# Designs tried in a protein design run: peptides against a protein of PDB entry 5ZKO. Part 1

No score or structure here was measured in a lab: all are predicted.

Target 1, 44 residues: chain A of PDB entry 5ZKO
Amino acid sequence: SASNPRKFSEKIALQKQRQAEETAAFEEVMMDIGSTRLQAQKLR
Below, numbering starts at 1 at the first letter of every chain, in headers, positions and changes, except where a header shows other numbers.
Peptide ipSAE was made for these designs. It is ipSAE averaged over its two directions, with the distance scale d0 held at 1.0 Angstrom where the peptide's residues are scored. Compare it between designs on one protein only; published cut-offs may not apply.
The geometry check fails a fold that doesn't show the stated peptide or that is severely misdrawn somewhere.

## One batch from the design tools (peptide; made by RFdiffusion4, then SolubleMPNN)

Design b1_p8_1_s1
Fold by OpenDDE base, seed 3:
Structure b1_p8_1_s1 (fold): chain B 44 residues (1-44), chain C 44 residues (1-44), chain A 8 residues (1-8)
Amino acid sequence: as target 1 above (44 residues)
Amino acid sequence: as target 1 above (44 residues)
Amino acid sequence: FLRLLVET
C-alpha cells in the first residue's frame, strides 16, 4: 500500500517502544550482575 | 540457579543482538520513508 | 564482573 505518513509514524513509534523494552531488559540483566557481585562481596 | 558468569554473558549477548535487530528494523523503516520521499519528488 | 565477562 501507498506509504502513509501515519503508518510510518506508527512503525517508528513501535520500533522506539521495542528499543526501550530491550534497553530495560539489558538494565535488568546488569542489575542482576550488580546484585550478584554485591552478594559475593558480602560473603567474603 | 546460582548466577553463572557464563549465563550472564549469554544474556548480555542475547540482549545486544536484540538491540541490533531493532536498530536494523528502524533503519529499514527510515529507508522506506526516504525512498517514498524520493519517489514523490520524482513525480512532481 | 563485566571484566570477567569480557575475559572469559
Scores: peptide ipSAE 0.141, ipTM 0.659, DockQ to the pose 0.051
Fold by OpenDDE base, seed 2:
Structure b1_p8_1_s1 (fold): chain B 44 residues (1-44), chain C 44 residues (1-44), chain A 8 residues (1-8)
Amino acid sequence: as target 1 above (44 residues)
Amino acid sequence: as target 1 above (44 residues)
Amino acid sequence: FLRLLVET
């Protein structure tokens, strides 16, 4: 098959987006853990 | 809601897995690009 | 919490 630089660029861009979304989802989980711990401290 | 360390641990484990899977998918795309470029060089 | 995750 002929190389399609545009298609490769689109695939890379999509994968970078997905990776960023998974990183953001991980950060959200960590924020939830952090907030839960902070709440536990404040309620003592 | 009560803190559930087990549930947090499960969520983090799942997110780390997803992040690793997206990294692997990115590496596959890069490998395809690399192989295509190498083929183009060899066929000249 | 993260320390516990590493220890498990």
Scores: peptide ipSAE 0.144, ipTM 0.660, DockQ to the pose 0.041
Fold by OpenDDE base, seed 1:
Structure b1_p8_1_s1 (fold): chain B 44 residues (1-44), chain C 44 residues (1-44), chain A 8 residues (1-8)
Amino acid sequence: as target 1 above (44 residues)
Amino acid sequence: as target 1 above (44 residues)
Amino acid sequence: FLRLLVET
């Protein structure tokens, strides 16, 4: 099939968005761990 | 809530898996672009 | 916790 630059750019842009969303989700998990640790320490 | 290391480890493991899958998907997109470019050149 | 994650 002929090269479709527009479609390729869309695929890349979408994938970069997903990558960023997964990174943000990972950071949220790490924040949750930090918060849980902090709370656990308060209850001691 | 009390710290649950098992649950936190599961969350991190799952998120790392998702991150790896998104990376693999990105690499696939880049391979597809490369292949399309190569094929387009053959047809010239 | 992070240490435990490395150990697992």
Scores: peptide ipSAE 0.144, ipTM 0.660, DockQ to the pose 0.037
Fold by OpenDDE base, seed 5:
Structure b1_p8_1_s1 (fold): chain B 44 residues (1-44), chain C 44 residues (1-44), chain A 8 residues (1-8)
Amino acid sequence: as target 1 above (44 residues)
Amino acid sequence: as target 1 above (44 residues)
Amino acid sequence: FLRLLVET
């Protein structure tokens, strides 16, 4: 059919992958904040 | 303080922006799929 | 820091 369902499924999968990558990047930011907090506490 | 809270807040804000942009891109994909479906239905 | 983010 003209709708190319395979192409749409691939497009959705790619977009979901991007969302997951951005989530992982956010978790990394939160880990850095946690580390910084721990370091600041140790220096007191 | 050495923790640079302003920089961390900016980093989080930027990451949230990226997540929102990826969400918008996903919604665009879904709209394209919806449009294609509608077109396919009209052609029947 | 997270507390500051919530409070600000």
Scores: peptide ipSAE 0.140, ipTM 0.658, DockQ to the pose 0.034

Design b1_p8_1_s2
Fold by OpenDDE base, seed 4:
Structure b1_p8_1_s2 (fold): chain B 44 residues (1-44), chain C 44 residues (1-44), chain A 8 residues (1-8)
Amino acid sequence: as target 1 above (44 residues)
Amino acid sequence: as target 1 above (44 residues)
Amino acid sequence: FLAVLVET
């Protein structure tokens, strides 16, 4: 039973990692869109 | 070229969905931990 | 990266 808290903490850590990775992926998409918009503005 | 904004919006929407799903998964883990703690308290 | 986003 003493190992349950450790397993829970590991699950929480893994899920927080996934959350951070999804946030980073979103920020990358938004940055690429932003840069594309900037390039499009320069070509006008 | 006119389809690029639509594709970008679709990718943003998909990434937001993934973010929300990861948040929901995290909340589920935390709820399960909370309920397990409550059950453990009842068994004492 | 944008090309990958369009293709998927």
Scores: peptide ipSAE 0.134, ipTM 0.642, DockQ to the pose 0.075
Fold by OpenDDE base, seed 5:
Structure b1_p8_1_s2 (fold): chain B 44 residues (1-44), chain C 44 residues (1-44), chain A 8 residues (1-8)
Amino acid sequence: as target 1 above (44 residues)
Amino acid sequence: as target 1 above (44 residues)
Amino acid sequence: FLAVLVET
């Protein structure tokens, strides 16, 4: 059967979206840690 | 309450693992597409 | 401590 370029493109787009979501989640974790560290320093 | 460095380290490690898993999934998709393309070319 | 959200 013929190659299905649309299905491949959709799969690539989905994986790119997942990578972007995991990057955003990582940045959120780092921002939370940074904020906690800053607050802890201010309270000393 | 005291900072919980172990919990922060565990969260960072988990997010790094998720990013690695999504990268591996992307590489698997690209390998499948590459293999399909190679097979299609050989069958022409 | 913020929970990590994965949408999909």
Scores: peptide ipSAE 0.183, ipTM 0.667, DockQ to the pose 0.106
Fold by OpenDDE base, seed 1:
Structure b1_p8_1_s2 (fold): chain B 44 residues (1-44), chain C 44 residues (1-44), chain A 8 residues (1-8)
Amino acid sequence: as target 1 above (44 residues)
Amino acid sequence: as target 1 above (44 residues)
Amino acid sequence: FLAVLVET
């Protein structure tokens, strides 16, 4: 059906969005680790 | 607390797992697109 | 400690 290309494009777009969200979540974790390490160093 | 490094490591590991799962899901979508295109070509 | 949220 002619609708298949659009549906595939939609699936790809949604999947790319999820990948971007997971990357952002990972970056947030890394920032939290960096901040915590810096704070711990200041308390020494 | 001495538990912070372990908890951070655990968060990183979980996040990397999620990223890998999203990558696998994307690869599955791409395989479906490729297979569908090939099948459509055979019907012509 | 930041919570990591995954949308499903």
Scores: peptide ipSAE 0.179, ipTM 0.661, DockQ to the pose 0.115
Fold by OpenDDE base, seed 3:
Structure b1_p8_1_s2 (fold): chain B 44 residues (1-44), chain C 44 residues (1-44), chain A 8 residues (1-8)
Amino acid sequence: as target 1 above (44 residues)
Amino acid sequence: as target 1 above (44 residues)
Amino acid sequence: FLAVLVET
């Protein structure tokens, strides 16, 4: 309800946190791939 | 390993899907808040 | 390959 702005703020904040966590996980995947590629190039 | 590009592609695709799901969940939260506000205005 | 953790 609009009468509980705190609850809305909590839901928004929690969902923003989840988005940030998934973004960080994606960046970690990309970093792992990038580092693996760099390692492969150094072995050439 | 760079020798398994399919596995890299699968990880990237899965993580992109998770990002999209969290974005959709955020949009749903915002829509719920917006509709609740509109309902409150109609009751005035 | 790194494991992806879901915290929430």
Scores: peptide ipSAE 0.182, ipTM 0.669, DockQ to the pose 0.111

Design b1_p8_1_s3
Fold by OpenDDE base, seed 3:
Structure b1_p8_1_s3 (fold): chain B 44 residues (1-44), chain C 44 residues (1-44), chain A 8 residues (1-8)
Amino acid sequence: as target 1 above (44 residues)
Amino acid sequence: as target 1 above (44 residues)
Amino acid sequence: FLRLMVET
């Protein structure tokens, strides 16, 4: 029925959100690594 | 210390795994949509 | 060390 397209779009939107969250988490990890590296460099 | 690079690599690996899992989940949703569409088509 | 929190 007409509900299925809406439910599918909702599932797609949810998965896209999760992908974006995991990307953001990855970027945060990379920022932490970058910060640590910069700090270590400043101490040399 | 030498442990930091290993811990960072572990965090990176974990986030890459999560990204892959979310991609797989998205593909599964798309397969479900495709299957539903095919089934609906067969019934027309 | 950053504590990673991910919403699932």
Scores: peptide ipSAE 0.172, ipTM 0.681, DockQ to the pose 0.110
Fold by OpenDDE base, seed 5:
Structure b1_p8_1_s3 (fold): chain B 44 residues (1-44), chain C 44 residues (1-44), chain A 8 residues (1-8)
Amino acid sequence: as target 1 above (44 residues)
Amino acid sequence: as target 1 above (44 residues)
Amino acid sequence: FLRLMVET
């Protein structure tokens, strides 16, 4: 079958986007945990 | 509210699992592209 | 506790 470099590059780009979105979600989780920790420290 | 370290650790673990799954999916995409490249070389 | 939402 014919090679389609455009389709391959699109596939790679989409997958890298997913990884970036998961990284952003992880950072949001860490922010929430950090906020909770700060609140706990203030209540002591 | 009370801190729940178990819930926080679970949340982090789940998010890291998602990142690992996305990495595995990326590797699968790269394998598919590599296979296509090999096939194209064989057909030349 | 943050609830992660995933849009489909």
Scores: peptide ipSAE 0.164, ipTM 0.677, DockQ to the pose 0.119
Fold by OpenDDE base, seed 4:
Structure b1_p8_1_s3 (fold): chain B 44 residues (1-44), chain C 44 residues (1-44), chain A 8 residues (1-8)
Amino acid sequence: as target 1 above (44 residues)
Amino acid sequence: as target 1 above (44 residues)
Amino acid sequence: FLRLMVET
């Protein structure tokens, strides 16, 4: 069938959203690790 | 409890894996779009 | 640790 530019854009947008969500999740992990590290340093 | 560097590294590694998987999925989407575009051009 | 939730 004919190409569907709208569907292509939707697929790209969805995948970009997923990438952004995984980036946010990574940042949360790093924040958790950072907080833990700070706590550990305070206990020394 | 004490900081656990191994667990920290595991969390980071897991999240980096997820990011890589999402990147691969994005590349697959782009390949699909590219193939569709090429097919559409051949049909013109 | 914050628990990493996996979306299903």
Scores: peptide ipSAE 0.168, ipTM 0.681, DockQ to the pose 0.119
Fold by OpenDDE base, seed 2:
Parts: sequence; structure tokens; C-alpha cells
Structure b1_p8_1_s3 (fold): chain B 44 residues (1-44), chain C 44 residues (1-44), chain A 8 residues (1-8)
Amino acid sequence: as target 1 above (44 residues)
Amino acid sequence: as target 1 above (44 residues)
Amino acid sequence: FLRLMVET
């Protein structure tokens, strides 16, 4: 098949986006845990 | 709803797995691009 | 955390 630099670039960009979204989802979970711990401390 | 630590742990584990899978998929894309570039070089 | 726990 012919080289398709634009299609390669699009695939890379999409994959980087997915990776960033999964990182953000993980950070959200960790933030929720952190906030819960902080709340527990403040309510004592 | 009642606290469900086991289910929570499962969600964290699943999220970490998804993050790792997206990283692996990114590496596969980069490998494919690298191999294509190498092929193009060798065929000249 | 509470939201996450409710969704589990």
C-alpha cells in the first residue's frame, strides 16, 4: 500500500487522545479517594 | 448504597488495566510506523 | 469516592 502520512498522523493523534482520556479517568478516581480521605479527616 | 470495598478495588484494577492497554496500543501504532519507515528505506 | 462506590 502507498504511504499515507496523514492517516498515520490521524491514528497517532487518536491513540494519544485515548491514552490521555484513560489517564484523566485514573486521576479522577484518585482525586475522589483523596477527597474522601480529606473529608474523613476534617469531620473528626 | 452500602460500602463495597471489593467492588471499588475491582474498579481501580480495571482502570489501571485500561490505561496499560491504551499504552500498549500506542506502542503498537508507533512500531507499525517505525517498521513502515524502515521498509521504505530498505526498498530504495 | 462516594460516587464511585455508589456506581459499583
Scores: peptide ipSAE 0.164, ipTM 0.664, DockQ to the pose 0.036

Design b1_p8_1_s4
Fold by OpenDDE base, seed 5:
Formats: structure tokens, C-alpha cells, sequence
Structure b1_p8_1_s4 (fold): chain B 44 residues (1-44), chain C 44 residues (1-44), chain A 8 residues (1-8)
């Protein structure tokens, strides 16, 4: 039934979006760690 | 302060775990789609 | 310290 392809595509798109959001969250963590490291260097 | 590295490592590990969980969820979606496709082929 | 939260 041709009705399934659209639903599957939507499901795939949703999971790809979630993966991208987790990647963005990881990048934010790395930026925070990077800034903290820079601050620690300035205080030496 | 040496207390920060452990906390940062834990945060990185947590984000990597979340990324792995999202990957596993994506793989499950693809398996479900694959099984549905196989079922559709059997019904032809 | 950044707290990571799920958007959805």
C-alpha cells in the first residue's frame, strides 16, 4: 500500500532531526568546555 | 582546578551515549521499514 | 556548567 512510504519518510526525517539535535548539544558542550579551559588559562 | 576534567569527561560520555541511543533508534526504524518491505514483497 | 536538555 502506497500510504506507507510517506509515513516511513516522516519517521526517518524525525530520527535524523533527533540525531542532529544531539550533535548540536554535543557541540554546545564542547564549546562550554573550551571556554572554561580558556578561562582557566587566563587565571594562571 | 583538577575537579573539572572528570565532570567534563562525564558530560562528553553522556552526550556520546545519547548519540548512540539515537543511532540505535534509527536502526530500529530502518529494520521496521525493511521488514514491512519484505512483507509487502511476500504479498505480491 | 552547561546543562544539556532534550529539545523535545
Amino acid sequence: as target 1 above (44 residues)
Amino acid sequence: as target 1 above (44 residues)
Amino acid sequence: FLRVMAEL
Scores: peptide ipSAE 0.151, ipTM 0.679, DockQ to the pose 0.121; fails the geometry check
Fold by OpenDDE base, seed 3:
Structure b1_p8_1_s4 (fold): chain B 44 residues (1-44), chain C 44 residues (1-44), chain A 8 residues (1-8)
Amino acid sequence: as target 1 above (44 residues)
Amino acid sequence: as target 1 above (44 residues)
Amino acid sequence: FLRVMAEL
């Protein structure tokens, strides 16, 4: 049925959203590590 | 303690693994769409 | 750091 292309589009969009969320989470982890290192350096 | 760098390394590795899994899942979805389109073309 | 990892 004509709904299949739309269903595929929705699946692709959902998967791209999940990838973006994982990327954002990685960036947050890296920023937190950077902040912790900077704090440790300032305390020395 | 000296264990903190190792803990950070493990967390980064885990997050990179999750990103790789999401990429693989996306590639699988795209291959499935490609296969479906090829089948539809062959039946016409 | 631990909070971010728990949300994932």
Scores: peptide ipSAE 0.144, ipTM 0.669, DockQ to the pose 0.114
Fold by OpenDDE base, seed 2:
Structure b1_p8_1_s4 (fold): chain B 44 residues (1-44), chain C 44 residues (1-44), chain A 8 residues (1-8)
Amino acid sequence: as target 1 above (44 residues)
Amino acid sequence: as target 1 above (44 residues)
Amino acid sequence: FLRVMAEL
């Protein structure tokens, strides 16, 4: 199995991108929860 | 829309789990690449 | 509310 450094770097980059996407999704969840809490406060 | 703190915590926990799974997948990729490099060195 | 969870 020939070592392909370019393919290794591509796999690493792809996995780092997935981690960043999951972080962004978490931040979106937190923002949405925060907005929901703010709305609940305004309705009182 | 009623604020359900339990549902909020469940959603946060789920997203944190996804982040952990992506981290584990990254570590697996790095281990596999490391193993491939070690094999290439042994074959010289 | 939290549609992102359904999209993932």
Scores: peptide ipSAE 0.152, ipTM 0.679, DockQ to the pose 0.115
Fold by OpenDDE base, seed 4:
Structure b1_p8_1_s4 (fold): chain B 44 residues (1-44), chain C 44 residues (1-44), chain A 8 residues (1-8)
Amino acid sequence: as target 1 above (44 residues)
Amino acid sequence: as target 1 above (44 residues)
Amino acid sequence: FLRVMAEL
């Protein structure tokens, strides 16, 4: 079968999207932890 | 409430694990594409 | 914190 470069490109793009979503989720976690830490410091 | 650094650490570790899993999945996709390309070249 | 964990 001829290689399907378009399908390969789509697969790569999809996986890159997933990686970006996981990065965004990580950043949200870090922001939440940072905010919690700031609040804890205000209460001391 | 006192900050729970251990729980924060666990959350970070979990999210880092997910990122690593997505990276491994991407590498697998790239390997599959590479192998397909190699096979296609052998058939030419 | 808990919301992020639930959505991940």
Scores: peptide ipSAE 0.150, ipTM 0.677, DockQ to the pose 0.108

Design b1_p8_2_s1 (from b1_p8_2, 3 letters changed)
Fold by OpenDDE base, seed 1:
Structure b1_p8_2_s1 (fold): chain B 44 residues (1-44), chain C 44 residues (1-44), chain A 8 residues (1-8)
Amino acid sequence: as target 1 above (44 residues)
Amino acid sequence: as target 1 above (44 residues)
Amino acid sequence: LAKLMALL
Protein backbone atom coordinates (compact mmCIF):
# COMPACT_ATOMS: atom_id res chain seq x y z
CA SER B 1 0.00 0.00 0.00
CA ALA B 2 1.22 3.51 -0.84
CA SER B 3 2.65 5.40 2.13
CA ASN B 4 0.65 8.63 2.29
CA PRO B 5 2.78 10.75 4.66
CA ARG B 6 0.43 13.71 4.26
CA LYS B 7 -2.47 11.66 5.57
CA PHE B 8 -0.34 10.53 8.53
CA SER B 9 0.64 14.11 9.38
CA GLU B 10 -3.02 15.16 9.23
CA LYS B 11 -3.96 12.27 11.53
CA ILE B 12 -1.24 13.24 14.03
CA ALA B 13 -2.32 16.89 13.98
CA LEU B 14 -5.95 15.92 14.64
CA GLN B 15 -4.93 13.63 17.52
CA LYS B 16 -2.82 16.37 19.10
CA GLN B 17 -5.74 18.78 18.81
CA ARG B 18 -8.04 16.29 20.55
CA GLN B 19 -5.47 15.78 23.32
CA ALA B 20 -5.28 19.54 23.85
CA GLU B 21 -9.08 19.82 23.96
CA GLU B 22 -9.31 17.04 26.55
CA THR B 23 -6.58 18.72 28.63
CA ALA B 24 -8.50 22.00 28.49
CA ALA B 25 -11.67 20.21 29.59
CA PHE B 26 -9.77 18.70 32.52
CA GLU B 27 -8.43 22.12 33.53
CA GLU B 28 -11.98 23.51 33.41
CA VAL B 29 -13.15 20.80 35.82
CA MET B 30 -10.25 21.63 38.15
CA MET B 31 -11.15 25.33 38.06
CA ASP B 32 -14.76 24.49 38.90
CA ILE B 33 -13.61 22.42 41.87
CA GLY B 34 -11.30 25.18 43.06
CA SER B 35 -13.97 27.86 42.74
CA THR B 36 -16.62 25.75 44.46
CA ARG B 37 -14.28 24.87 47.33
CA LEU B 38 -13.32 28.49 47.82
CA GLN B 39 -16.98 29.54 47.87
CA ALA B 40 -17.87 26.81 50.34
CA GLN B 41 -14.96 27.81 52.57
CA LYS B 42 -16.06 31.47 52.55
CA LEU B 43 -19.63 30.61 53.50
CA ARG B 44 -18.50 28.59 56.52
CA SER C 1 -24.61 25.49 44.82
CA ALA C 2 -23.88 22.25 46.70
CA SER C 3 -20.35 20.93 46.26
CA ASN C 4 -20.81 17.41 44.91
CA PRO C 5 -17.30 15.95 45.32
CA ARG C 6 -18.45 12.60 43.95
CA LYS C 7 -19.57 14.23 40.72
CA PHE C 8 -16.27 16.08 40.42
CA SER C 9 -14.25 12.91 40.97
CA GLU C 10 -16.33 11.13 38.33
CA LYS C 11 -15.75 13.99 35.88
CA ILE C 12 -11.99 13.86 36.50
CA ALA C 13 -11.92 10.10 36.00
CA LEU C 14 -13.81 10.39 32.71
CA GLN C 15 -11.47 13.12 31.44
CA LYS C 16 -8.41 11.02 32.34
CA GLN C 17 -9.90 8.08 30.47
CA ARG C 18 -10.47 10.23 27.38
CA GLN C 19 -6.89 11.51 27.54
CA ALA C 20 -5.60 7.93 27.71
CA GLU C 21 -7.75 6.90 24.74
CA GLU C 22 -6.47 9.81 22.64
CA THR C 23 -2.88 8.93 23.61
CA ALA C 24 -3.47 5.33 22.54
CA ALA C 25 -4.89 6.53 19.22
CA PHE C 26 -1.77 8.67 18.70
CA GLU C 27 0.49 5.71 19.45
CA GLU C 28 -1.45 3.63 16.91
CA VAL C 29 -0.79 6.25 14.23
CA MET C 30 2.91 6.23 15.14
CA MET C 31 3.03 2.44 14.85
CA ASP C 32 1.39 2.63 11.43
CA ILE C 33 4.00 5.17 10.30
CA GLY C 34 6.84 3.02 11.64
CA SER C 35 5.51 -0.13 9.99
CA THR C 36 4.90 1.61 6.66
CA ARG C 37 8.37 3.18 6.65
CA LEU C 38 10.01 -0.12 7.45
CA GLN C 39 8.11 -1.82 4.62
CA ALA C 40 9.00 0.94 2.18
CA GLN C 41 12.66 0.73 3.20
CA LYS C 42 12.71 -3.04 2.66
CA LEU C 43 11.19 -2.75 -0.81
CA ARG C 44 13.83 -0.25 -1.92
CA LEU A 1 6.14 16.37 17.11
CA ALA A 2 7.02 19.40 15.00
CA LYS A 3 10.04 17.54 13.60
CA LEU A 4 7.85 14.55 12.84
CA MET A 5 5.32 16.75 11.06
CA ALA A 6 8.12 18.24 8.99
CA LEU A 7 9.08 14.76 7.76
CA LEU A 8 5.52 13.90 6.67
Scores: peptide ipSAE 0.077, ipTM 0.675, DockQ to the pose 0.048
Fold by OpenDDE base, seed 2:
Structure b1_p8_2_s1 (fold): chain B 44 residues (1-44), chain C 44 residues (1-44), chain A 8 residues (1-8)
Amino acid sequence: as target 1 above (44 residues)
Amino acid sequence: as target 1 above (44 residues)
Amino acid sequence: LAKLMALL
């Protein structure tokens, strides 16, 4: 049957949330790398 | 201890993979919506 | 995306 537009909207919203979460996780990794590099520089 | 640059590289690669997978999943959802809409139009 | 969501 014609998929309920509401269900499509929910699927899209869920996928957008997942994409945002993965982006945030990537930024966290980059921040950890950045902080480690900064610490290493300060110890010189 | 200074996190091994190799481990950072692995973490980055893993996160890039996850982002690509979530993008692909989003595209799949959009394709399903598009196909459903096209079918509904053909039935008119 | 916001435009797409508005159509659903």
Scores: peptide ipSAE 0.075, ipTM 0.672, DockQ to the pose 0.040
Fold by OpenDDE base, seed 3:
Structure b1_p8_2_s1 (fold): chain B 44 residues (1-44), chain C 44 residues (1-44), chain A 8 residues (1-8)
Amino acid sequence: as target 1 above (44 residues)
Amino acid sequence: as target 1 above (44 residues)
Amino acid sequence: LAKLMALL
């Protein structure tokens, strides 16, 4: 049975990596919003 | 320019959904670990 | 998470 603690830790690490990647993608969207706001303010 | 607040909100919502899905996948792995531990304890 | 990995 592949109930190997090592395999569980590998799966956990992979899921945490994916969560970090999705957080980074969210932060990129937020940065784009912030940049666009700053550009709009400079045009005022 | 697609600097539409609606498009930003849609992107944010999509990224939050992906983060929630990855969290659920992590919780599933943790549940599998817990179940396996319980089974191992029953065999002792 | 680190504490959990340490238990595995």
Scores: peptide ipSAE 0.072, ipTM 0.674, DockQ to the pose 0.044
Fold by OpenDDE base, seed 4:
Structure b1_p8_2_s1 (fold): chain B 44 residues (1-44), chain C 44 residues (1-44), chain A 8 residues (1-8)
Amino acid sequence: as target 1 above (44 residues)
Amino acid sequence: as target 1 above (44 residues)
Amino acid sequence: LAKLMALL
């Protein structure tokens, strides 16, 4: 396929977005764990 | 919610898997770009 | 990657 710089840049941008979204989802999981742990400590 | 170490570990493992899959998808995009560039150079 | 971004 011909080098289409525009299409390649769009693909890269999309993958970077997905990567960032998955990172955010991971951070949310870690926040939930941290919050749950804090709640358990408060109830002790 | 009660600290469920098993469920938390499963959530973390799942998110790590997703992160790895998105990284692999990014690498595939980069390989495609590299291959296309190489093909264009061969046809020059 | 930085060189690829420079193509933008």
Scores: peptide ipSAE 0.062, ipTM 0.673, DockQ to the pose 0.034

Design b1_p8_2_s2 (from b1_p8_2, 3 letters changed)
Fold by OpenDDE base, seed 1:
Formats: sequence, structure tokens, C-alpha cells
Structure b1_p8_2_s2 (fold): chain B 44 residues (1-44), chain C 44 residues (1-44), chain A 8 residues (1-8)
Amino acid sequence: as target 1 above (44 residues)
Amino acid sequence: as target 1 above (44 residues)
Amino acid sequence: LAKLLALL
């Protein structure tokens, strides 16, 4: 069925959510690296 | 252990891969919508 | 930060 705009909008919304979750996970990794580096620098 | 730069680089690389995969999945959804829309327009 | 940018 060619015309299910609701299903397309749901697909887009789910994909945007996944993209946001992966971006948040990336930011978490960057924070971990930053924090660990700062701790290591302080203990020197 | 504060200084494992290899583990950090691996974490970054894996996260970049996941981000790229989610971007590709988004592009696939957009192509599906575009193709379906074009087909529906042609059958009218 | 520069090392992180180099990894990206």
C-alpha cells in the first residue's frame, strides 16, 4: 500500500530517536575521556 | 587505569561507526519515502 | 581536546 503517511512518519520519528541516542552515547564517551584525562593530569 | 588511550580510541571508533550506521538507516528510510511517493504519483 | 579532534 503506497500511501501510508502515518507509517512513514513513525519510521522517521523512530530513526530520529535512534540518531539522538547514538549522539548522546557519543557525548558520554567524550565526557568519560575528558574526565579521565583531567583526573590523570591531577594525579601527576 | 586512567591512561589507556587505545581503549579510548577504540570507543570513539565504535561510536563513530554506530553513528554512521544510523545515518545510513535514516537515508534508506528517506529513499523509501521518496520512491513510494513517486510511485503513488505515477499511478494517479 | 586536540587529541580527541585527531581521533575524530
Scores: peptide ipSAE 0.082, ipTM 0.670, DockQ to the pose 0.036
Fold by OpenDDE base, seed 4:
Structure b1_p8_2_s2 (fold): chain B 44 residues (1-44), chain C 44 residues (1-44), chain A 8 residues (1-8)
Amino acid sequence: as target 1 above (44 residues)
Amino acid sequence: as target 1 above (44 residues)
Amino acid sequence: LAKLLALL
């Protein structure tokens, strides 16, 4: 396929977005674990 | 919610898997761009 | 390669 810089840039941007979304989801999981741990400590 | 170490470990493992899959998808996009460029150079 | 780096 011919070098289509526009399409390649769009593909890269989309993958960067997905990567960022998965990173955010991971951080949310870690926050949830941290919050649960804090709650358990407060109830002790 | 009670600290459920098993469920937390499973959530972390799943998110790590997703992160790795998105990284692999990004690498595939980059390989595709590289291959396309190489093909364009060969046809020049 | 330089164009790819510019897109990052």
Scores: peptide ipSAE 0.079, ipTM 0.670, DockQ to the pose 0.035
Fold by OpenDDE base, seed 5:
Structure b1_p8_2_s2 (fold): chain B 44 residues (1-44), chain C 44 residues (1-44), chain A 8 residues (1-8)
Amino acid sequence: as target 1 above (44 residues)
Amino acid sequence: as target 1 above (44 residues)
Amino acid sequence: LAKLLALL
């Protein structure tokens, strides 16, 4: 049926959103590590 | 403290695991779409 | 940073 392409498109879009959220969460982790290192260097 | 590198390593490893799970889920969606397309072509 | 890069 013609509805299948829409359902697949929505499923792909949802999965792309989840991938983007996990990428953003990874970048946040990297920022926190970077900031902690910078603070440790400033305290020396 | 020396414990911070371990905590950061664990946090990175967990985030990499989540990224891999989301990639696998995306590949599953693409496989389902591909299989549906193949079935539709076989029915013609 | 080098240890972080090794984890990537």
Scores: peptide ipSAE 0.080, ipTM 0.662, DockQ to the pose 0.036
Fold by OpenDDE base, seed 2:
Structure b1_p8_2_s2 (fold): chain B 44 residues (1-44), chain C 44 residues (1-44), chain A 8 residues (1-8)
Amino acid sequence: as target 1 above (44 residues)
Amino acid sequence: as target 1 above (44 residues)
Amino acid sequence: LAKLLALL
């Protein structure tokens, strides 16, 4: 059956959300690394 | 404690993998939409 | 930062 355009829209929206969440998680990891590095530099 | 650079590397690698998986999942959704749309056009 | 970029 012609897939309900609404269902496609919902799938796209959900996948965009997941993509954004994974990007945010990546940024968090990088921030933790950056902060740790900065702290290590300050202790020198 | 100075977070083990190895642990940071592992975290980054894991997060890159997740990002790639979510991108692939997005492309799959878009392909399904595209294929359905093409089929609907052929039936006209 | 350069080492981090090399891991990406």
Scores: peptide ipSAE 0.078, ipTM 0.669, DockQ to the pose 0.037; fails the geometry check

Design b1_p8_2_s3 (from b1_p8_2, 3 letters changed)
Fold by OpenDDE base, seed 5:
Structure b1_p8_2_s3 (fold): chain B 44 residues (1-44), chain C 44 residues (1-44), chain A 8 residues (1-8)
Amino acid sequence: as target 1 above (44 residues)
Amino acid sequence: as target 1 above (44 residues)
Amino acid sequence: LAKLLALR
């Protein structure tokens, strides 16, 4: 039944998208921390 | 103020946990696909 | 103090 390969491909694509979104969220957190650290250094 | 480093560390730890959970979910999907493929080959 | 952006 040819429908199983398509469903599997869609599931893999969805999981890859979630992984990319979590990576982007991590990079945003690191950028915010970096900016806060730079601001704290400038006030010193 | 010493409270900011702790909040940053907690946020990084939470994001690393989410990334690990998404990786585990991806591995589960791949294992399910692999098992289904093996079963389909045995029925042939 | 920039409150760390809430994760989406």
Scores: peptide ipSAE 0.154, ipTM 0.668, DockQ to the pose 0.066
Fold by OpenDDE base, seed 1:
Structure b1_p8_2_s3 (fold): chain B 44 residues (1-44), chain C 44 residues (1-44), chain A 8 residues (1-8)
Amino acid sequence: as target 1 above (44 residues)
Amino acid sequence: as target 1 above (44 residues)
Amino acid sequence: LAKLLALR
């Protein structure tokens, strides 16, 4: 059925979006850890 | 507080797990698309 | 930071 290509395209696009969101979430975690570590060093 | 390192470690581990799950989901989508495309070619 | 994590 000719509708399959469109469904696949939507599925790929949605999955790429989720992967990008998880990458951004990981970067935020790493940024916060880095900042917290630096702040903790300054308070010593 | 000494509890921060453990919390950060858990946070990193959880985020790595989520990223791996999203990667696996993407690979599954691509596998299904590849298989469906091959099957469609055989039916022609 | 803890509040941002709780939102996910």
Scores: peptide ipSAE 0.150, ipTM 0.668, DockQ to the pose 0.086
Fold by OpenDDE base, seed 2:
Structure b1_p8_2_s3 (fold): chain B 44 residues (1-44), chain C 44 residues (1-44), chain A 8 residues (1-8)
Amino acid sequence: as target 1 above (44 residues)
Amino acid sequence: as target 1 above (44 residues)
Amino acid sequence: LAKLLALR
């Protein structure tokens, strides 16, 4: 079974992309929560 | 606007879960590729 | 207050 190095690299790259997207989504959530908390403090 | 701490914690927990799932999926891909490479070496 | 961003 000839390993298709190109297919392997594509699969790795795709999964790395997904991992980065989930990290970015987490950062967005945390930034939103952080900004909301800051706003709540500012209104105090 | 009362911050809903429970909603914030749920959102964080959900995103952490997604991050962990994507990490596990990456590890699975790498294990599959690694096993395929090992098999290819064994058949020489 | 900013609403929580929807998870994508």
Scores: peptide ipSAE 0.161, ipTM 0.676, DockQ to the pose 0.064; fails the geometry check
Fold by OpenDDE base, seed 4:
Structure b1_p8_2_s3 (fold): chain B 44 residues (1-44), chain C 44 residues (1-44), chain A 8 residues (1-8)
Amino acid sequence: as target 1 above (44 residues)
Amino acid sequence: as target 1 above (44 residues)
Amino acid sequence: LAKLLALR
């Protein structure tokens, strides 16, 4: 049926969004760690 | 303090795990779509 | 027919 390709595309799009959100969360964690390291260096 | 590096490593590891889980979920979706397409081809 | 796997 013609609706299956649309459902597939929506599912792919949703999963790509989740992947991008997890990547952004990872980058945020790494930035926070980097900032903490910089602060620790300034206090030395 | 010496505990910060450990907490950072744990946070990185957790986020890498989430990223890998989302990748696996994406691959599962793509495999399911591929299988559905193959079945549809067999029914023609 | 294969059902679309639910995304968790």
Scores: peptide ipSAE 0.146, ipTM 0.665, DockQ to the pose 0.064; fails the geometry check

